# Ledger of designs, part 24: peptides against a protein of PDB entry 7Q4I

Target 1, 281 residues: chain A of PDB entry 7Q4I
Amino acid sequence: HENSTIAERLYSEVRVLCWIMTNPSNHQKKARHVKRTWGKRCNKLIFMSSAKDDELDAVALPVGEGRNNLWGKTKEAYKYIYEHHINDADWFLKADDDTYTIVENMRYMLYPYSPETPVYFGCKFKPYVKQGYMSGGAGYVLSREAVRRFVVEALPNPKLCKSDNSGAEDVEIGKCLQNVNVLAGDSRDSNGRGRFFPFVPEHHLIPSHTDKKFWYWQYIFYKTDEGLDCCSDNAISFHYVSPNQMYVLDYLIYHLRPYGIINTPDALPNKLAVGELMPEI

## One batch from the design tools (peptide; made by RFdiffusion4, then SolubleMPNN)

Design b1_p10_2_s4 (from b1_p10_2, 5 letters changed)
Fold by OpenDDE base, seed 3:
Structure b1_p10_2_s4 (fold): chain B 281 residues (1-281), chain A 10 residues (1-10)
Amino acid sequence: as target 1 above (281 residues)
Amino acid sequence: DPTDLPPTAK
């Protein structure tokens, strides 16, 4: 038996709608496995596609397929969410169909924040956007107010938000959000360790001989380390996770336990006022 | 390895 009282409380108080970026060719290959693993821990799970799939709960957005349409799909996804689901959750997570997310850890990070605070979180990158932007692959989560500002204030204004559907979706939404004063939050834990990761756990946990000129090291907004100190004990997401690895992660995180070791969760922090952020480390 | 791919340019 397991005591999940705190997790259940956070499930109720920190409601998360997860929308998954996918396409019809990946409904069975990838998206289904998200639904069968970490996606079931979201308060609401929606798959954003170009074709409807009743078994998957996929929505057919009015967009084409391909990398050049990802920005268009993101815009339409949030428009759809705002129209149909803005009151169904407090926070709205975008993830890819090969992103794995520990939703409980995300709720823990989000707990002190008001959903009426215009803020979003993820793996922050520093190029192109002054305040930074969140990596698309690692997934990013918007507050309800951030979604409102994005859809109502940014999208209708070509001066604030790119009108065509081309471009890097994570950069483009980052620019739009900055233009409507949605803050790019700091998702690091109290020890300064990251929570959202754009690669698989192995690539972060194992020190690599990668050159310091590797793009990732130039893109990260906050200084980070490799190895065991790379990642928070309460890490939230990893990218490029295969369907098989999703089941492995589910087993390792939620089922496999070392006998005789009991984890005691830290106390919840105090809630912040609307507009207030946690101090950056 | 998809992790070796740079992000899409602006």
Scores: peptide ipSAE 0.037, ipTM 0.743, DockQ to the pose 0.608
Fold by OpenDDE base, seed 2:
Structure b1_p10_2_s4 (fold): chain B 281 residues (1-281), chain A 10 residues (1-10)
Amino acid sequence: as target 1 above (281 residues)
Amino acid sequence: DPTDLPPTAK
């Protein structure tokens, strides 16, 4: 008995290709559960691996496995996307196989932006990259133009983009994107609340006497708080989500409803011109 | 706990 008209509109107007970082050992353990939950709400879903899996729709990229190969896998993934899928979507999300994403909320955030604007979004961290970079685990989304610039302009130039496959993949892509003038966008909502999160909901929602010297507080680009005000009502992603938790989140977000409470969505903002960003909070 | 560790350094 729900009305999904506006979500269906955004599904068609804000097309998202989701690529999932995975490996052969996680195809059944983790990636399959992404496909069975939030991944089915992407316009296109691809699993980037080192081995082909027809059941999963996994692509075998020419990379090795291991933490030190994540940057190499990211480069090859976007090369693959550019070659085969650049026109299949407007926006291109990278997520891990333990990232949960509310794709409708991402479409809402992206709606005003042109996919021809060189911009990307995620959980912005401030170290290493002047404009900041997006946390790999929280997932980050590139516009079509950002992908083009990354693959065509950045990757072929060792001065703009790291040539070897070592390093933190999220930092390295952040450097590359900055070097080709892809803007690190602000993904916060109108209340200044974050949308992309590098931890599970519990870690953000539950106030704890966590040491303020905890690395996360030193890394976040925008000041954030714990508790119920930590997270947007239109939050997009969480990381370190177990396979079981993905199904729980799917149930809570898309099925469980408090009887008698009807949510009225905010009006869509005006669309921005190419190159234009929303004002920062 | 991996959630307590910072991301990989450059």
Scores: peptide ipSAE 0.038, ipTM 0.741, DockQ to the pose 0.675
Fold by OpenDDE base, seed 4:
Structure b1_p10_2_s4 (fold): chain B 281 residues (1-281), chain A 10 residues (1-10)
Amino acid sequence: as target 1 above (281 residues)
Amino acid sequence: DPTDLPPTAK
């Protein structure tokens, strides 16, 4: 029998609302598979779309579809969350409908932080934003305070947050969040390994998958390597995960077991004060 | 392949 006592504790203490970026054409093709796999481990799961889908629990946001509208959809999604769901969770994850997330590992990372700390986490990129921004594809998680600042302080002010719906959504939210003093946190584990990944595991785990000129190496905020040491044992997310691979990952992570090997979780770290961050590695 | 393309500023 599996012991999930700590995971259950964190489920209660580190409440996560996951909102999934999707569109009507992907409700059945992609989003449904998120709901049937990792999304079921969120405290609350909402699909942000342009059309309502009661079966999926999709919300129709007042936005158009397409990559050029992703920023608009992100703004409306967080406005919707703030209006209807700000008290339903402590942390608010944005993920794509082809992002796979190990929610338990995210709760573990978030545990020491206060949701009243203005902070967000993800795969940090260094361009465009001084403190960095979080890769959209890898998914990023905002504290409740970060959501409040984004919606209440940043969005209404064109000087702080882009009013147009165009632009790279992850860069734009990164700019907005920086302008309201929401900190771009360090999501790396104690060994300096990343937890949020903008590609599938294969792309990170296999050495020399890309050359040194690949854009990713110029964008990453923190030093990272390829191979087995690329990724935390407590990795949180991967991107470009096909619907079929979501089920594979779900099986591998939550069902497949090597007989005779028992993993013991590390002790939880001490909780931080409001406004306090873990030291960077 | 989207995995090979850099993020766009637009």
Scores: peptide ipSAE 0.039, ipTM 0.744, DockQ to the pose 0.660
Fold by OpenDDE base, seed 5:
Structure b1_p10_2_s4 (fold): chain B 281 residues (1-281), chain A 10 residues (1-10)
Amino acid sequence: as target 1 above (281 residues)
Amino acid sequence: DPTDLPPTAK
């Protein structure tokens, strides 16, 4: 007993390919739970690994495993997407196998933007890259044009994009994208609240007596708060979500309802021209 | 999980 007409419209008009960063040891432990929960709401879902798994729909990229090779895997993943899937979607989301994503909220954020605009979104961090870069763990989404520029213009040029596979993958892709004039967008809602989060909901929602020197506070690009004002009502992603918590979140978000409360969605904004961004808050 | 680490500070 649910009206999903607007969500169905956005599913058709804002097509999202989700690629999941994983490895063979996590196919059964983590990745399959993404596939059984939020991943089923992507238009296309691909698991990027070092071994093929037909049951999972995992691709064997020509890379090694380990944190020191994540940048190499990211480069090969987007090369694979460009070669095989660039026309299968309008937007291309990177997520980890312990990231949870509310895909409908991402489509809502992306709706006004042209996929031909060179832009990408996520949880923006301020160090190392002048315009900022998007946190790897929170997940980040590239427009089709951003993917094209990354693969065709940045990757082949060692002056624009790091050739070796070492380094923090999120920083390195951020550098490459900046060098080809892909814009680091603002993913905050109209109230200035974030949508992409590099930790679990509890970490953001509950005010804690954490040290102000904690790296997150030094890295976050936009001023943010803890508590109920931390997060958009249309939040998109959380990181470090266990397999069990993915099913809990699916129940809470898509099944559990307070009786007698009906949420009426806001009207969709006007579409932007190619190259146009929403004004920053 | 190789991704379960904070970003590297330079």
Scores: peptide ipSAE 0.037, ipTM 0.732, DockQ to the pose 0.369

Design b1_p10_3_s1 (from b1_p10_3, 5 letters changed)
Fold by OpenDDE base, seed 5:
Structure b1_p10_3_s1 (fold): chain B 281 residues (1-281), chain A 10 residues (1-10)
Amino acid sequence: as target 1 above (281 residues)
Amino acid sequence: PPFDYPETAP
C-alpha cells in the first residue's frame, strides 16, 4: 500500500486554491476533465467562466468571451477570489483548462515560503517585465499577500495596472505585480531544473524538437536544456494537455509503478521568514 | 497552434 503521510501533511499546511480559466463552450469538452483528474487534488477548485455551471462549480464573471478578454477575465477572477476565498487557501494557482498540474510537487516547492511573502511562481519569461513574468499557459501561483497587493493596490491604480481588458494576460499581470513589489520567484529545483512548463512533456523531453530560433528559447528567463535534464523529477505543470492525456498522466503519475522501486522523499527544507526567498540556484 | 506566442506585447 502507498504511504501518503507527507502528502497529507502538505495538503493541510500548504493550502492551494486552483482557479481554471475556461469558457462555456469548454465546460463539457475540457474543464470537466480537469475536475475529474488533477483538480481533485486542490484544496479548492473553481472554474472562472462567463456562464454559471453548478455541476462544474463554474463562476460567471462579468466579462465577454474571446482571447482578447483574457486579461479582463484574470482581473475579475482575482477580484472574485479576494472577495470570497482569500482565507480559504494560502496559495492561488491560475491554470488553463488544458493545463495539467501535479499539485503535490507544487506544495513541496511552496512549503518553505510564507503565504504573507509577496511572491509568485511559474515558468518565468524575460521580455517586457524587468524581473520577468510567468507564462500564462504553464500556470502561475500567487501567495495570499500577492493576491491582496494585486487586487487592493494594483488594480485600482491605472498607473500601476492596465485598466482596459486588452493585452497578453500573463504580461499584464506581471507588470502589475512588479509595480506593487510582488517578487517573481525562481521555480527551479536544487539541480536547476524547471518545474512549470508551457508545453506538453514530449516537447521538453525530446532534444531538437524545436529550432534554436524558436521564440521559447528567447523568452525563457533561466537557461534550460532539452532532453531528460529539461525537467525536475518534481515537475509541477504542463500545457496543451488534451482531455484524454489528462487521464493518461493521472494513470502514469499516480497508479503505474515499476515493481521493486521505492522512492524515498527528500527531507522538507526549513521554513523561511516572511519576505525571505530561497537562495538563488 | 500550440507553439504561437506574441513577439510583442502592448
Scores: peptide ipSAE 0.052, ipTM 0.796, DockQ to the pose 0.450
Fold by OpenDDE base, seed 3:
Structure b1_p10_3_s1 (fold): chain B 281 residues (1-281), chain A 10 residues (1-10)
Amino acid sequence: as target 1 above (281 residues)
Amino acid sequence: PPFDYPETAP
């Protein structure tokens, strides 16, 4: 018998809208598998596309397809969320159709924060943006106030936010959010371990999997190690997860149990006031 | 997976 009482409490107190970046060619190949796995644990799940799909619950945004339109799609996705869904959640997660997310671990990280605090979380990178920006593939989560500032204050002003649809999506939103004083939060756990990951678990967990010259080590904002100490026991996301791997991860995380091992969750932290952050580690 | 992320960054 599992006791989900604390997870059910967090589901009600830390409401998450997940929007999935996808395209019509990936509705059946990728996005459907998000809906059948981790996406069912969001309070609301929306697929952002260029074509409507009633079986998937996909929205047709007024954007073209291709890598050069990802920034345009992100802007239109957040406009759509602000217009139709800003009160449906407290936190707003962007993920790709090949991102896997443990939503309960995200709720645990977000629990102490006010959704009225202008903050966002993800895998923080250091280039291009002074405070850093969050990796697009690892997924990133905005507070309700961060979404408001992005849509109402940043997007209408070409001096604060890029008006064209070109550029790296994650860098461009990072610039816009910095320009409206949305803080790039620290997603690490109390041991300094990361929670949002831009690659599959294998690429983070296996020591010496990458060369020390690999770009990731130059981009990561916080110093991290490879191996078992790379990743929080409460990790939130992984990227480049195939549709088949999503079902494997769902089984391993939610169904497979080692007999005789009982996990006792840590106590919930105290809630922070509006504008307060957890101390950086 | 394509780890060519820096080529997509401005």
Scores: peptide ipSAE 0.051, ipTM 0.796, DockQ to the pose 0.500
Fold by OpenDDE base, seed 2:
Structure b1_p10_3_s1 (fold): chain B 281 residues (1-281), chain A 10 residues (1-10)
Amino acid sequence: as target 1 above (281 residues)
Amino acid sequence: PPFDYPETAP
């Protein structure tokens, strides 16, 4: 038997709406596996698509399909959330249909922050945006105030936010959010370990003789190491997770236990005031 | 899959 009392508390106090970027061809192949695994631990789960699917709870956004429409889909997704769901949660996670998320670990990271603080978190990249932007694949989470600023202040202004639907969605939202003073938070733990990951666990945990020319090393905002110290014990997300790997991760994280080892969670930090951030490490 | 990041203009 597990004691989930703290997790249940955080589920109520740190409400998360997860929206999943998908398309009609992936509803059965990928998105349903998110719904059957980690997505069930969100307070609200919505699949953003171009076609409605009542079995999946997919929303048909007025967008085309393809990589060149991802930014358009992100804009319409957040407009839809703001119009219909802004009070259903405190935090709003974007993830892909091949992102795996440990929602409890995200709630733990978010706990000290006010949802009225204009902030967002994810795997921070340094190019194109001065404060950085969050990797689209690793998933990124906006506060309620960040969503409000994005939809109400940024999107209507072509000087603040790109009006067309082309471009890298994560870079474009990062530009828009910076332009409305939404802060790119630090998602690292107290040991300086990352929590949001743009690749599968294996790619981060196994030291590869990765060439320094690999784009990731040029894009990461914070210095990171490979190996066992790469990743927080409270890691939040991984990307390029196959449907089968989602079930493996769900089993390993939530079911498989080494007998006789009991993990005692750290004490919750003090809550921050509105506009206050945790100090950088 | 190739771990290529989509190129974008600044």
Scores: peptide ipSAE 0.054, ipTM 0.798, DockQ to the pose 0.417
Fold by OpenDDE base, seed 1:
Structure b1_p10_3_s1 (fold): chain B 281 residues (1-281), chain A 10 residues (1-10)
Amino acid sequence: as target 1 above (281 residues)
Amino acid sequence: PPFDYPETAP
């Protein structure tokens, strides 16, 4: 018998809206597989596209397709969320249509934080933005207050937020959020292990998989190790996950059990006040 | 490819 009582509590107390960045060519190929796997564990799941799809529950944003429009999609997605869905959740996750997310682990990380705290979490990178920014591919999660500040305070002001639709979407949102005093949180666990990952598990878990000159080691904000200690036992996300791998991960995480091993969850931390963060490690 | 991220950076 499975006991999900704590997960059910967190599902009600830490409400997450997940929006998935996709395009019409990927609705059937990728996005549908998100909906059939990890996306079903969000409190609300919305696919942000350039075309409506009622089977997928996709929204047609007023943007073009291609990599040069990702920043435009991100701006319009958060505008749409603020207008229609700001009260439907406490936290607002961006993910790609090839990102896999363990939503329960994200709720656990977010539990102590107030959604009225101007904060966001993800895989933090150090270039271009003084406080850092969160990797677009690993996915990133904004508090309700962070969404409000982004849409109401940052987006209308060209001095605070880039008005055109060009540029790296994750860098540009990172600049905008910094300019409205939304804090780039630390998503690491109590052992200093990461939770959001911009690659598949294999690329993080296997030592010396990449050269030390690989850009990732220059971009990562916090010092990280390779191998088993790379990743939290409560890891949240992985990127470049194929549709087939989503079903494999869903099976491995939620169905496959080593007989005779019972995990006792750690106690929930105390809730923080509005504006308070966990101590950095 | 999954390793081309810096090409999108400003």
Scores: peptide ipSAE 0.058, ipTM 0.797, DockQ to the pose 0.525

Design b1_p10_3_s2 (from b1_p10_3, 6 letters changed)
Fold by OpenDDE base, seed 5:
Structure b1_p10_3_s2 (fold): chain B 281 residues (1-281), chain A 10 residues (1-10)
Amino acid sequence: as target 1 above (281 residues)
Amino acid sequence: SPIDKPFWAK
């Protein structure tokens, strides 16, 4: 009863490889639920782990487990992608096994950009990196050129990219990408509303959900509000989404409909030249 | 509330 013609077009023209950060203990508990929900809407879906799992499509990277190994895992994940999958997609999304993503909305945001433009998107934070860096939990998406620069130019050079495997993975990749002139893009919609979120929808939608002293307000790169204006109608991601909540979100977003309301999509913008960005809001 | 903060961040 629905018309998905535009979504199908974007599926073909804006190809997305999604890689999911996970570990062996979470293959069944979390990762499989990503695969059964939003992950099925990626053009390619890979789970990056320390153990192989053919049922899940999990890859065993040569890394240890634990929070202090996340940077090492991120480096190995992108090395693996570059070696085996760099031509399988145009854009490369990192997400956690408790991140939920509306892939169609991401394709809409990415549509005007060339994958040969060195750019990446996500929830931009302002500390530690001059141009900002993208929150790890909200997920971040690199262009094909950004992946190439990261793997080929940044990783081999300890002056450009941290050789140790310790540290905050999102900050460290942000430093590396800046050092090879990959631009931290603006993911906000035309109304200035965010699309990538490091928390669940409730955390952003409810006014005064957090204290004004909460670290998030000091970290966010662009000014944002809580309440109804917190989030784009074309929001892309949320973090700390439980396995059960993933199925709820799938139902609410893709099945539940208010009878008699027809949503007409906005026209697609013009394509940008290589190296060109949309103006920031 | 959930915390999405780098473990080394002050």
Scores: peptide ipSAE 0.063, ipTM 0.804, DockQ to the pose 0.472
Fold by OpenDDE base, seed 2:
Structure b1_p10_3_s2 (fold): chain B 281 residues (1-281), chain A 10 residues (1-10)
Amino acid sequence: as target 1 above (281 residues)
Amino acid sequence: SPIDKPFWAK
C-alpha cells in the first residue's frame, strides 16, 4: 500500500521519452528486459535498432551495427525523435540495453528545469569536451530544446558536429551539444552525491581500494566517493546491469520494503526560469 | 559492450 500522488504528478509534469540503444541480436536477450522493467515507467519507450520489431517497439534506423556505428545510430535516433516524437515528451533519455534507470528519481531531478532550457544531464566526464560530456552507458537526458538544437543546429553543420558515423558516441554528442550552447548540467543531489552511474551499484557501493590511476577516477568530472555515500538516495541510473539484475533491482526498489520504515519525500523545489540552472555544489 | 571505457581501452 503506497501513496504515489507526487510520483504521478511528476509523471504528468515531467514527461520522459526513453530511447534504448540496442541491436537485433539483443532484442530478446537484453532489450525486452528493459521493456519489462524500468522502461515501462517512461512516458514513451522506443528501442533504436537496425531492424524493426513491433513486439519490442523497435525502430530500424538506417545504420550499420557495431561499436563503431554507435555515433551514427545516436544521430539517427535523435533525428527520428525530433521528426516523430519531439512533442511526446519534455525530456529525452538515451540509455543502453544494459542500463537501469529509476525514472521517478530522474523526474525529481528534472522537475525545476524548463524543457526549453538547453541543458542535458548524466554522469559527467571531463576529458575531450571543455564543459564535460555525459557517459553513454550511464544514460543521459536532453531537454526538448537540447534535442532541437542538436538536430536542427548541430547535425547539419560539419563544423559543429562530426559528419562521420565513427567515434565515441557520448563524446561526439557532447561536442555537438557544447557547440550549440547546450549546457552540461550537474546531476548531483544537494549533498553532492551522484545520480547517474556508469557501473553497477556494487562497483560504487563497495570500497575496493581501487588505484587512483583507474580510468574512471581520471574521467569523472566531480569528486566522488566509494561506499555508502557514493550514491544519492535518489540515484537515477546504473550501467552494465544484466537482464537478471534488472528484475532484481525492480524488486528491491519498487517492491521490497522494510516494515515500519516510512519515507517522507522532500518538498519539490521552485521551478526555474528558462535558461536558469540549479547552483552547483 | 563497455561503452564507458576510454577509447584506448575499448
Scores: peptide ipSAE 0.056, ipTM 0.796, DockQ to the pose 0.421
Fold by OpenDDE base, seed 4:
Structure b1_p10_3_s2 (fold): chain B 281 residues (1-281), chain A 10 residues (1-10)
Amino acid sequence: as target 1 above (281 residues)
Amino acid sequence: SPIDKPFWAK
C-alpha cells in the first residue's frame, strides 16, 4: 500500500552510517533493540562498544567503560569509521543505545547539503562552544568532510582537540569541530521547529512539563516552545527511549495509520553548493 | 553532556 519511492531515492542518495554508543552490558538490554527497530533503516549500522559482538555487529574499541570514557569512545569510534567506513556513507550519525531516530527524516534534512561541506547537525546547545554544540543524547550527524576534519586535523592536535578522554563528549567534539571550522548547522525545519530532541516526545509535547528554570531552556541554542508546535512533523530523534518504547515508536511511525488521511511529501529543496548552508531561521 | 538527564530523572 505504501509508496516509498522518494524514501528509497533518499536512501541511495543520502547514505547514512549510524554508529551506536553502547557497552557490553547493554548489548542485549538496549542495543539489539536499536538494531531491530530504527537502526535497520541506516545504510550501515555499527555498535561501538568495548567488546566485540558478532550477533550485534559490535566493535570493540580500545577504550574503557563508564561515563567518563564517553569522549574517548567517541574519538575512537570516529577514528574507526574513518579508517574502515569513510566511503561507506555520506553522513555519519552518532546515537546512544536509547536514542530513537527516524532516518528518513534525517535524510530529508540532509538532502540539500553536500557531504563535502564541513557541517554537522543535531540539537544545538549554546554553552561552552561559541557556534554551539550538538547534544550527545539527541544524536548528531557529521558530514563525511566533518569526519575527515575531526579525525585527520583535530584529533592529532592537542591544541585543537582534547587529548584526554575525560569530559562531556558532546561538548568536547563540539570544541574540536569548531576548531577545524566544521559548522554547527541549523537542524530546524522551515517553520523553525526542532528535529533533534534530547528527551522523549512526551517531555517536549506536553506544555509546562518542565519549569522555566529547567536547564534545557538555558542550553538550547534556538528558542523553542513546548506543545505540538515544539517539534517538526519531520522530527529526527528522541532520547531516553526505552527498548519497549522503540517498538512502540516503530509501530506508531511506520505502521499505525488513521484511515482516510493521506500525507504527501513536500518537494525536495534545491541542492546546495559545497560549503553552503541553508539560511538560518 | 553530564546533565543530559533532567534533574528529576536522576
Scores: peptide ipSAE 0.046, ipTM 0.784, DockQ to the pose 0.254
Fold by OpenDDE base, seed 3:
Structure b1_p10_3_s2 (fold): chain B 281 residues (1-281), chain A 10 residues (1-10)
Amino acid sequence: as target 1 above (281 residues)
Amino acid sequence: SPIDKPFWAK
């Protein structure tokens, strides 16, 4: 009863490897539910942990347990991807085990870009990194070239990339990527609405009396509003999504339909040359 | 990410 021809085309042309940041205590509580919902729409899905789990397809990275080693885990995850999976996809998404991603919308955003363009996308924050960095919780996606530069050029050089495993994971990778000229892209749609979100939909959709001094408003790279115009019609990700909410979102997005309303997708944009970005708004 | 939580939640 549905036509998925365009989605299937993009599945083939815009291949995405999704790696999920998790830990052994969350394999059953959170990660499994990612696998059962949005993760099944990735071309390749890998759970990066400190312990192997054959049921989950989790990889045991050489990182310490029980401590804040998110940066260390991110470095090891991308090293693992580069060694084993760099040709299995065109784009490489990092997400948390409580991030929900509409992979089709991400493929749509990525379609015009060459995977050989050194670029990455996500929810861009402005502090600490001149060009900005992408929020870890909202998830961020690197091109194949970005992964190569990160692993081959940045990681081996302590001057370009922090060698220890401490620090804010998203900030540190942002610094490393900037140092190897991987561009922090603009993930907003043509109307200037965001696609990657560091909170649940409810938080973005419902106008709050949040103090303008709230950290998020100081961190967001591009000005954004709350309410009805907060989010792209082709939004990609939300964070702090509970396991139950993942199933709800899966149902609402992929199954529930208002009878008599048919969505007509926009035409695909022209492909960009290697190194070319969409014009910023 | 640790910074995805409000400062008061840290």
Scores: peptide ipSAE 0.048, ipTM 0.788, DockQ to the pose 0.299

